# Peptides against a protein of PDB entry 8BZL: the designs that were tried, part 296

Target 1, 228 residues: chain A of PDB entry 8BZL
Amino acid sequence: SYDRAITVFSPDGHLFQVEYAQEAVKKGSTAVGVRGRDIVVLGVEKKSVAKLQDERTVRKICALDDNVCMAFAGLTADARIVINRARVECQSHRLTVEDPVTVEYITRYIASLKQRYTQSNGRRPFGISALIVGFDFDGTPRLYQTDPSGTYHAWKANAIGRGAKSVREFLEKNYTDEAIETDDLTIKLVIKALLEVVQSGGKNIELAVMRRDQSLKILNPEEIEKYV
Target 2, 242 residues: chain B of PDB entry 8BZL
Amino acid sequence: SRRYDSRTTIFSPEGRLYQVEYAMEAIGHAGTCLGILANDGVLLAAERRNIHKLLDEVFFSEKIYKLNEDMACSVAGITSDANVLTNELRLIAQRYLLQYQEPIPCEQLVTALCDIKQAYTQFGGKRPFGVSLLYIGWDKHYGFQLYQSDPSGNYGGWKATCIGNNSAAAVSMLKQDYKEGEMTLKSALALAIKVLNKTMDVSKLSAEKVEIATLTRENGKTVIRVLKQKEVEQLIKKHEEE

## One batch from the design tools (peptide; made by RFdiffusion4, then SolubleMPNN)

Design b1_p27_1_s3 (from b1_p27_1, 15 letters changed)
Fold by OpenDDE base, seed 3:
Structure b1_p27_1_s3 (fold): chain B 228 residues (1-228), chain C 242 residues (1-242), chain A 27 residues (1-27)
Amino acid sequence: as target 1 above (228 residues)
Amino acid sequence: as target 2 above (242 residues)
Amino acid sequence: FDAELEKVREEAEKNPEKVKAYEEIYL
């Protein structure tokens, strides 16, 4: 069947390997991104790190540059490839253009990379979606999402991974200008959204916060509990 | 061209990479390898399966490979694939040393190989490597380290872990007996013997069927040592007396 | 097409319950 072939069009116009790569993303743990007024927040469901596993090697949130971070869902090894390419591009841009990348620019770069893997013969798509957040040099907070197809869009809030539907439904109901009026309220919104799908409360949540003109901050469990 | 493309690891309708999963299943039938991180060192313990009396070279180490002065690995899976990957690890480490005039950081070596493994899961005409690896090492950044990598190109750092036959049971035993922050190399060796005795399908553990390597720091240098058979015998004897 | 590989794939797709899921590859 066409679905078992390389990334080719079916008779009805579907790219089954891309659709199946999107199913691979749904096997990943939930990630959520929210754009506030002067803050961007990424929240992820902590995969139960095996008791003897080093937590430093299990990162679902990573910095791409000082002004951009990414959360992903799907194939961990595929994510590493994308992250490494994006980091190199961020540094290259700083050297060649003398400015940091815009969040849109790096998102488009990642999206283009993914798209090429959907069109190249003898390659499977990346089994990863990403939430890319950060600040442009003008201080504008941005949130983008990209999927295995290489599509990308700007969002106010979005979610990816296994619980993404429930989290998105929550965000659609609760994302208001009032709910993001302050940094603290924005963080609370992310936590509440994740709690729709995460069992055992704040201990199973990782939060990354980037404020205007500040570096990425990963909140410790004690800091998260203050918002629960 | 098309025939090679048919070997491409592709997604199933439910988003699974069956060729990766099958490679991981194949590793489950390989000899057991353990890694344990201690405060004063790190060890690998591996099952020797190919004790053939007609083997010309009693290689002191069948399953444990020195990668450089600061790192070693053990392998579970297809021997030919393991040889390719261990040679590649040595080449990567050597190229880094030549380029930067310092040893490659442990995690960087692991990730470099994992990127190769990942590529064999994504590019046409390639199959996943039927190999999992345990890596032990020391570097100035993180000190003593233990890593595991699988056919997917995923990896993780561990305090203690197992690959190969009965790995899940071994990991459960390690989880029960491993004391975080209190593990000495001596206690780690005892734990390795305890776990191997229970996970190897043998009535009695013998020193000929076990390879153990330790990585320690002495006078500011990394020392990788494969235990002599007599030393392993003594560890087994001590375990039998307890 | 590697007919043998295709048969294995078909069997796996028809009998997903017989295939051990390795959740460790997803994050």
Scores: peptide ipSAE 0.284, ipTM 0.735, DockQ to the pose 0.382
Fold by OpenDDE base, seed 2:
Structure b1_p27_1_s3 (fold): chain B 228 residues (1-228), chain C 242 residues (1-242), chain A 27 residues (1-27)
Amino acid sequence: as target 1 above (228 residues)
Amino acid sequence: as target 2 above (242 residues)
Amino acid sequence: FDAELEKVREEAEKNPEKVKAYEEIYL
């Protein structure tokens, strides 16, 4: 029975289930993250929600804690599992260590969780990549990316999902110290990057902003249009 | 409860563990890592493959990890597996230090991880780690040491060795140029650059594509130093002038 | 099991460009 979700090595040394999980990520709508000087910004492509769907049910950006949020691409159900585990860990850390998690810490936790699902019997990899942003307790802005394999890296800017290649190419050309000199410029950079792959302008973009010592703010469409 | 003991790592009729061999094949696609033992130190040299412009300049060595004050390692293979194993090494070393109030001996740390690797080849429902490691260290028992471990849980001490892409060719070159008893850290660094220049599929070796760490003893303390890009550039330039 | 892995390998070999795209999985 093919139902044995077994991540095993191929004869040529590939973990096909991990690679196929990465293909599942590519089926997700595009997400982009950019680290500014004193701001972190997440942007996502809004899927056309059917008129009768509650937009609240299709969130690609979520808070993990007061100082950390993430965007994801891939399997929505898998994302829910990862988000819930991460939230529990953030709260546990606050209770046990009396400090909020660092962005690196929670990223490493998520990465380790994903890795375990690539090595556990009867489990398939998570079909999700995530951009994790936030502030460390010292006020340093951070951006991390995780993939289905359980790898993680720190980034200045990155993208995941269907349009990630084009968005990354844009960011590689346009991410400069000048382009992130202000909060507004950083937000503009994210919007411009998403517009490489998103049609119909600001109406199909969701943006979340976290500033130093501030909670996650999701921008409304009117606020987004100001930057377009 | 039907234990889906899907025995992923089983013997072939010929006695081969295919999943271990396939894990080793995966390592063959990883960036090259070299280790060289000298009389006055030991070094790791690793290929940097993932040079993304948008990576945050977090001084995290991509391939060389400090394990404790007396040991470092380099990794070839699956990055996520590497991260798990590197973290485990740090935890083992820290637990030992707390328990015994002295640093863990180098070989004991290597062996502890190798036992974990071996377990993942023997217990049902686990796959081998797709990771080989080079370990450099110093302890009071054996002095400067270089070890290699593979997905099987096997390990060995080495004077010089290589893992990852083109490792066989690199090992052959090391065998030709390594002089027992006469190897200084300076000569080892030069040898590392020479071997990397030939084994890396690049037209020109650049300091951006190479990471080097040295482990030395200064004033009775172990010093682990990652070479700065400028220092690596100087080593490359010196090799080009030779 | 080996035969299944061979089939998966053959399918992967038909799309080599997709396989190379995951070099980031490897360190």
Scores: peptide ipSAE 0.046, ipTM 0.537, DockQ to the pose 0.023
Fold by OpenDDE base, seed 5:
Structure b1_p27_1_s3 (fold): chain B 228 residues (1-228), chain C 242 residues (1-242), chain A 27 residues (1-27)
Amino acid sequence: as target 1 above (228 residues)
Amino acid sequence: as target 2 above (242 residues)
Amino acid sequence: FDAELEKVREEAEKNPEKVKAYEEIYL
């Protein structure tokens, strides 16, 4: 069956393993990214950490560099591989070019990595989508999405994972220039978008905020509750 | 050529990695391993299934492996796969020590092995390792630590957890009885015996069927100790008297 | 015991619908 071959087209032109990797992404908890005027915000549905599990070992949002962070949905172990390679590339770029990566550059690197795994006979696709946010050196906020195929696009706002459809529908209706006029409004927009699919309010949300010329800030639950 | 392709871990139409799930299912049939983190130490308790009278007791532990001076692990699953992974853990730890002249941090060792496990789920001609591991350790960064890893290459830190046979029931009991912040190593040992007594499919728990290792700090050094059979007998007896 | 684990794998491959889903591998 053509569906069992990693790197072959079906007779109707489908790459089934890429499509099935996209289904693996939908098993992940929801992540949302929003680009504001001078802010980028990532929000994620907190997976219910088991009572005896250490929360520090469960991370859906990670820094790639000082100016770039990423949220993912899908296979946790696959994500770790992508994150580590992206971090190495960010550091290599700083050493060779003497400037931080642009958000587009690192997105393209990740996308190219994913694409190679869709075309290599000895590898399955990565079972992850990613939202990559940050600031370029000129201070421009950026949001990109990548999928298992290695496709990438720039977005104003987007979502990935289980509830992505509902969150995107909300963002399409509510993303306006007025809704992102301030940093606080942008954060509120992300929270409201996540609340479309997350039960029990702010306790089940993790938020990461990056402002211009500032490091990544993970909001604590008390800070999140101020926006609810 | 084509025969190796049939064993490649691929996605199902629903986005499932069946070979990883099958490996996890196989581990569910393996002997139970428990890990419990305490304030003053960390322990592993494992079911010993192969009680052969002819096994020379020289093998200190069937399921508990010392990795370095600061870490040990227990395994549930395929013995041959476990031997490969425990050897890799030792090699990774040794290479780090040689390179940096300090012991590898616990989480870094776990992550390095998990990247290998992940690779065996993504590369063609490879099958997932049919092994879950519990890791106990101490480092200067986080102190006493307990980790669990599975065939997917995923891992997590835990206060208490279980792998192998009846692991779900064991985890439920641990959730009920584990007191956060109040767990001494003594209490953890008692809890381990309590949970094993309920989760092992045996009429009576015996010291011959249980391996226990503790990791403590004494005079600024890590001490990994496998409990003697007499010590395990005393723990069982104490549990029966309660 | 290793042989028993391999049998369990073979049975699971024959009956994938009976295999428990392990959602912990996704985040």
Scores: peptide ipSAE 0.312, ipTM 0.728, DockQ to the pose 0.844

Design b1_p27_1_s3 (from b1_p27_1, 15 letters changed)
Fold by OpenDDE base, seed 4:
Structure b1_p27_1_s3 (fold): chain B 228 residues (1-228), chain C 242 residues (1-242), chain A 27 residues (1-27)
Amino acid sequence: as target 1 above (228 residues)
Amino acid sequence: as target 2 above (242 residues)
Amino acid sequence: FDAELEKVREEAEKNPEKVKAYEEIYL
């Protein structure tokens, strides 16, 4: 069956392993990204951390560099591989080019990595989508999304994983220039978007904020509750 | 399901890696392994299934492996896979020590192995390792630590957890009885015996069927100790008296 | 396909412990 082959087209032109990897992404917890004027915000649904699990080891938002962070949905172990590769590339770029990566550059790198895993007979696709946010060195906020196929696009706002459809529908209705006029409004927009799919309110949300010329800040639960 | 489980490196139509899930199922048939983090140490407790009269039971560990001076692990699953992974852990730890002239941080060792596990789920011609591991360790960054890893290459830190046979029941018991912030190594040992007694399909828990290792700090050094049979017997006796 | 998925979901509902292990694979 063509669906069992890692890197073959079906007779109708489908790459089933890529499509099935996208189904793996839909099993992941929801992640949302929003680009504001001078801020980028990532929000993720906290998995019900088992009572005895160390929350420190359950990170769904990670820094790739000082100016770039990523949220992901899908296979956690696959995500770790992508993150590690991206981090190495960010450092390599700084050493070789003497500038931080642009958000587009690192997104394209990740996308190219994913694409190569869709075209190798010895590899399956990554079961991961990512929201990549940050600032270019000129201070421009950026948001990109990439999927298992290695496609990528720039967004104003987007969501991935479980509940992504509902979150996107919310964002399509509520993302306006007025809704992102301030940093606080942008953060509120992300929280409200996640609350469409996250049960038990702000306690089950993780938020990361990167403001212009600032490092990534993970908001604590008390800080999140101020926006609810 | 059966149509996609024969290939090790493919997604099912619903986005599942059935070979990873089947590897996890195989681990459920292995003997129970517990890990418990305390304020003053961390422990592993494992069911011993193979008892050989010619083995020096006082020093014998079937399922608990010292990885370096600061870390140990226990294994549940396929023995041959476990041997490969435990050897790899030792090699990774040693290479790090040689390169950096300091012990590998606990999470970095766990992550390095998990990247290998993940690779065996993604690259063609490979099958997942049929092994879950519990890791105990100490480092200067986070102090005492307990980790669990599975065949997917996923891992997490834990205050207490279980792998192998009846792991879900054990985890439920741990959630009920684990007192956050108040857990001493002594209380952790008692809890381990309590949980093993209920999760092992044995009429009577015996010291010969239980391996326990503790990791503590003494005089600024990590001490990994496998409990002697007599010490385990005392713990069991104490539990029977309660 | 839907029937197989439903069967897997039903099996997952019957064996929540197995499902939890599977859910941990995904972020």
Scores: peptide ipSAE 0.042, ipTM 0.653, DockQ to the pose 0.241; fails the geometry check

Design b1_p27_1_s4 (from b1_p27_1, 11 letters changed)
Fold by OpenDDE base, seed 1:
Structure b1_p27_1_s4 (fold): chain B 228 residues (1-228), chain C 242 residues (1-242), chain A 27 residues (1-27)
Amino acid sequence: as target 1 above (228 residues)
Amino acid sequence: as target 2 above (242 residues)
Amino acid sequence: FDEKLREVFEEAEKNPEEVPEYEGIYE
C-alpha cells in the first residue's frame, strides 16, 4: 500500500503521510492567533492539567525569541524539536546579522524544516501546525501559520487544532477593524473565539500577549477572567 | 529500487503513531513504578519481579538507577532499552558536568533524553523505545523534582505519578490521598506502600518485591538512598497495622 | 519479562484497532 511508505506520492498525486500528519494536528487542542493594531495575541485551550501534574511543564505557548512566540497543535514531542531548532536559528541570526529575526524569516525557516521532513527518505513529517506571532524590528505585528507540509501564510487571525473550524468561522464573522481597535478588544476577541470550543470558560484558556516594544506576557487566570 | 524503510514509524490514516501507542501499551504490562514528591524529599518505589532466590541480601536495585549525585530514575518496559537509555542519561549528565563544571539541571537531563526518544519515533530504521521513566532529582533552580517520560518523547513534571502495570488505578489512588503542601517524605513512603499494596498483582506485599529509593538534602548535599529490606518491611508492617 | 513485552508488541501489531488511544501524545 502506498500509504505505508515514507512520504511518497500516491498514484493519484497525494502525499498521504502529510495528510495523515494533518489529522494528527486535529487531535491537538485548539490554538488561536489574532493580530491587532499594536498587539498580537495567542490563545490556547488548556487541557485539564491532571491534579498532580506540574503546570509549569504543560505549556503550549513558547517564546522563540524576545520578539517572537509560537503556539502549536499536534505532537508535543515533535513541537519541542521544531521550537529548539527555531530558537537556535533566532540566536544565530542575532549573531550573524546583528538584528532579531523577522516573524516571516523564522516562519520560513520552520516551514523549510517541515518541508525537508516531507521529502527526506527515512523521515516522517512533523505532526504539528504552528501559529507564530510577534513584531518585526520596525514594530509591525505579524501572524503566520505553518502546517505539516511546510506551507506557510500570513494571517490577520487563524486557528489550529481540534476546534479550528469553528473558531475560524467565528473569526471570519467577527474580525473587524472595530473588534481590534484596542488591545483589550483584541484580547476579548481571542477569548470569545476560544469560548466557541472550550468548555468551562476562562479556567481552560491560556493567553499570551505581546505588545509593541514589550516582552511576551502570559496572562494569569485572574487576568483572563476580567475579559470573560 | 531503494526499498522504502518499512521500519519507520509512520502516521496512520487517522493521524496516530501506532508504534508509539504499542510501546506505551507494552509498558502497561511492566512492573509498577511510583514516584512521589514531598516537601523534604522525593521517592521512587518500584516492583521487583525478578527475585533471585539464591541471593540472601539483595543489595542492588534492579529498576532504580542512580544517574548522578543529584538524580535517579526508575524504568518500566523493555530491560535492554532501559539499559541503553539509563547509560545515555549518565553520559549526558557527565558531559554536562565536564563542560560547565556544575551538575546538569534536572529538567535539562530529562529533555535531552526525550529528544532522543522523539528521534526514534521520527527517523527511518528506528523503533520507539519501549520504556517509560520516572526521574527524581534536586537542583538549585527548582529544588526537589519528579518527572515522567514516555516513548513519544513527551515528559511532564509531577507531584505524584505511576507507570507500568495498573498505573491508571495507582494514579487514581494518588489523586485521592495526595495532599498538596502537607506531604512529608514519611507520609509519601506510607502512601507508596499503600498504593503498591493495591496495584501489585501479589497476594501479599513483601519487602523482597519492592525497591524504594529516597532523595533528600542533608547539609547542602543530595543524598540518594535505597532503603534496606528491613526498612521496607517496617513500612509494610505499619501499613498492615492501620 | 522482555519476552512477555515482545509478545504484547506482536499482538498489538496484529490488532491495531484494539489499542487504546493515548491522548497525551497529541496536544
Scores: peptide ipSAE 0.220, ipTM 0.680, DockQ to the pose 0.832
Fold by OpenDDE base, seed 2:
Structure b1_p27_1_s4 (fold): chain B 228 residues (1-228), chain C 242 residues (1-242), chain A 27 residues (1-27)
Amino acid sequence: as target 1 above (228 residues)
Amino acid sequence: as target 2 above (242 residues)
Amino acid sequence: FDEKLREVFEEAEKNPEEVPEYEGIYE
């Protein structure tokens, strides 16, 4: 069967391993990204952290650099590899070009990495999608999504993971200029979007905010409840 | 070439990595290993299944391995895979020490091995390691630490956890009895015996079938100690009296 | 133990639907 081979084309032109990797992403917890006017917001569904698990080691939102953050859905171990490679590239860029990466640049780097794993013999695709947010040096907020195929696009708002369809439908209806007019409204939009798929309110949401010329801020549960 | 391609871990139509899940299932049949973090130390407790009378007692333990002066691990799964991974852990730790003139941070050692595990789930001609590990350690950054890693290359920090046979039941018991902030090493040892007594498929818990190691700090140094059989017997007796 | 593990792997390959999904792999 074509589906049991390394990533090869089916007779009808499908890359089954890439499509199946997208199904792996759908098994992941929901992540949402929204670009505001002067803010970018990432929200993720917290899987019920086992009572005895150290929360420090459970991170679905990570910084790639001071100006770029990423959330992912899918295989956690795969994500770690991508994150590490991206961090190295961000630092390398700072050393060689003497400027931080643009959000598009690092997204393209990640996308290229993923694409190579869809074409390389003896490798399976990465089982992750990522939302990459940040600010370019000129202060422009950016949101990108990348998939297991290595494709990427810029978005105003998007979602990945198991609840992504419902969240995207919500965002399509509710993402307006008025809804992102302020930082607080933008944060509220992300929370409302996540609440379409997350039960039991703000306790099961992790929220990260990046503003212009500021580092990533992860909101504590009390800060999240203020918006609910 | 074709045979190696067929052994590559690939996605199912549902997005599952069956080879990784099968490895996880295989580990469920291994001897039970427990880890418990306390305020004043961390411990590993492991079921000893292969009691050969002719095995030289000089072995530090069957299932608990010292990695360096500040870390130890226990293994559940395929013995040959475990030996490869534990050796790699020691090499990584030693290379770090030589390069930086300080011990490797605990999480960094765990992550380094997890990246290897992950690679064996993604690269062709490789199969996942059929091994889960519990790591105990101390470093200057986070103090006493307990980690768990699995065949996928995923890991997490824990206050208490279990791998191997009846791990789900053990974790449930740990959740019930583990008191955050109040856990002493003494209470952790008692809890370990309590959980093992209920989760091991034995009629009676014996010191011969249990290995326990503790990691503590004494005079600014890490001390890793495997409990003697007599000490384990005393813990079992104390549990039977309560 | 190693032989039992091999048997488990072989059985799992025959009946993949019987192996429970480990949610911790996918986040």
Scores: peptide ipSAE 0.217, ipTM 0.694, DockQ to the pose 0.827
Fold by OpenDDE base, seed 3:
Structure b1_p27_1_s4 (fold): chain B 228 residues (1-228), chain C 242 residues (1-242), chain A 27 residues (1-27)
Amino acid sequence: as target 1 above (228 residues)
Amino acid sequence: as target 2 above (242 residues)
Amino acid sequence: FDEKLREVFEEAEKNPEEVPEYEGIYE
């Protein structure tokens, strides 16, 4: 009976709706994030965009601000709500504090938003995990992950979504200081990690790169093929 | 309180939102709506199931709604839900126009409604809307546009798509015959008739059972026109002769 | 027509195993 309730504790202390929201995330396309020395890279598995779908409207990687971007896995509509709230907060922070948000700050904001939706009897949890990457004002690259519970942690590399286990296993083996020594090597690491779960090669990968003091760059397929 | 909880969309143990999936299933039984983007315009074609002779000649089609001067939509699903959502679209567009003194961009209008749809999947005491929509529009940012939205609050831009009954088969046919970059409104109309003739479970496609609207640009203005029955008859006749 | 859609919806609620998974929702 408790599994049919809104987000409440089970007798054994589980929040079933949060756990089930995590299962929804596992149905999402794979996303990977890697922090390099002076670069952060997000990669996502492109689901086969139907030939007739506008690619512009199918973005799993979005900018939250000039210095922060996010990839997500899970419910796209839920993600849109989180993204919009985060963007407003980034702008508000710039106006009130006169500095861009730190990656940790905006991650904590998103995490707190998610957490509130786990405590309201009138709401279900967000069915999304997010990889949030960017640069702090001091030029430090950051990678954070959030889940439906509203927890967040800093990572060197991580993955979310359907293929996340395989990608994480790959990253655990291959993430070394040598593997991230250059920007190009860091990009290659992300591509190789995604290729563990993506059968159709570079055509089904979307890559976003943010370098220090540079805006988010989404790589075109031709640019991706250079790294394959 | 407990009755409201039963209507709340919750995750299954497998992470599924059953109420959203059931809403999508219900829409699969609705009348077919088709949208096709062309270089010189965009069109909606909708199956008209309720041919009541006593229906007052509504200037606008039963299934195609004008939202503003630059946008129209078609609906598949629960009519009452569709009426609520189409009215909300009109209100959003009007509020934007009043606030910014310019028409709302097409994608922004779609997104605003999709946020409402999403909210009905997340907040307690609410059920998903049993409606999918196709949107056609023009704006200065992207020109002619076609969007689809579903009960989850997801949306996407399309060159051609279909919602409602036999939508999967229709989309397959559209993928085969749609010529990217070479689609004229005339060819799009012919394609719409071709697809509807195959996907509608009717022995013969009749103009009485099909509503078609086109959105074009003439002299720097958007023109939304519902085709007259005679025009639809001519399109059907042309298809039968090929 | 709306009543028929409601019936389909209610029937689907009774037999959730027969409803195909819409993977596109979770993408």
Scores: peptide ipSAE 0.211, ipTM 0.690, DockQ to the pose 0.837

Design b1_p27_1_s4 (from b1_p27_1, 11 letters changed)
Fold by OpenDDE base, seed 5:
Structure b1_p27_1_s4 (fold): chain B 228 residues (1-228), chain C 242 residues (1-242), chain A 27 residues (1-27)
Amino acid sequence: as target 1 above (228 residues)
Amino acid sequence: as target 2 above (242 residues)
Amino acid sequence: FDEKLREVFEEAEKNPEEVPEYEGIYE
């Protein structure tokens, strides 16, 4: 069966391992990204952190550089590899080009990395999708998504993971220029979108905000409750 | 060439990594290991299945390994895989010490091994390690720490957790009895005995079947100590009297 | 114990549907 070969084309032209990696992403917790006017917001579904688990070790949102952050859905261990390589590239770019990476550049780097793992006979695809947000040096907010295939696109808003369909449907209906007119409204939009799939309100949501010329801020539960 | 493809961890049609899940299932049949974080220390408690009476003098911990002066781990799963991973942990820690002239932070050591574990789930011709680990340690950044890692290369920090046989039941008991902020090492030891007594498939808990290690700070130094059998007996006796 | 683990692994390969889903792998 062609299903046992590492990322080969089926007779009908499908890359089964890539498709199956996309199914692994759908098992992941929901992540949402929204681009506002002067803000980018990432939200993730917090799994009920086991009462005895240290929350600091469960990071679904991470900084890649001062101007770029990433959320993911799928295999956490796979994500760690991608994040580490992306961080190294961001630093290398600063040293070589004397400028931070653009959000597109680092997304393309990640996408290329993923794509190479789909063509290598000795590797399975990465079981992750990522939402990559940040600001370019010109102050333009950006949101990109990448999937296990190594494809990437720019978005105004998007979602990944198990609840992605419902969240996307919500965003398609509610993403308007009015809904993102202010930073607070943009944050509220993300929270509302996540609440479509998260039952227990603000306690099960992690939010990260990046404003123009500001560092990544992870909101505490009390700050999240103010927007609910 | 085709033979290597059959051993590569690949996604199922449902997006599952069966070889990783099977490794986790195998670990579920291994002897129980507990970790509990206290305010004044951290401990590992592990089931000893191979009681070699002839090895009485060799305080050979079957399941608890010292990694460096500030860290220890316990292992659940395949012994050969455990030996490879514990050796690698020691090498990573030593290389870091030589390079930076300071001990490796606990989480960095855990992460470095987890990246190796992950690689064995992604690269062709390799299988996942059939091993979960509990790590205890102290560093200047976070103080006393407890981590768990699995065959997937995932890890997490914990206040208390369990791996191996009946781990789910043990975790449930730990959740009920663990008091955040009030846990002393003494109370943690008592809790470990309580949980092991209920989760080990033995009619009566004996000191011969339990290994316990504690990690404490004394005079600004980390002290890793394996409890003597008599000390474990006293803990068991205290539990039976309650 | 290592032999028993091998047996469990081999049995699991024969009946993949009987292996419980470990949700913690997928986040």
Scores: peptide ipSAE 0.211, ipTM 0.687, DockQ to the pose 0.819

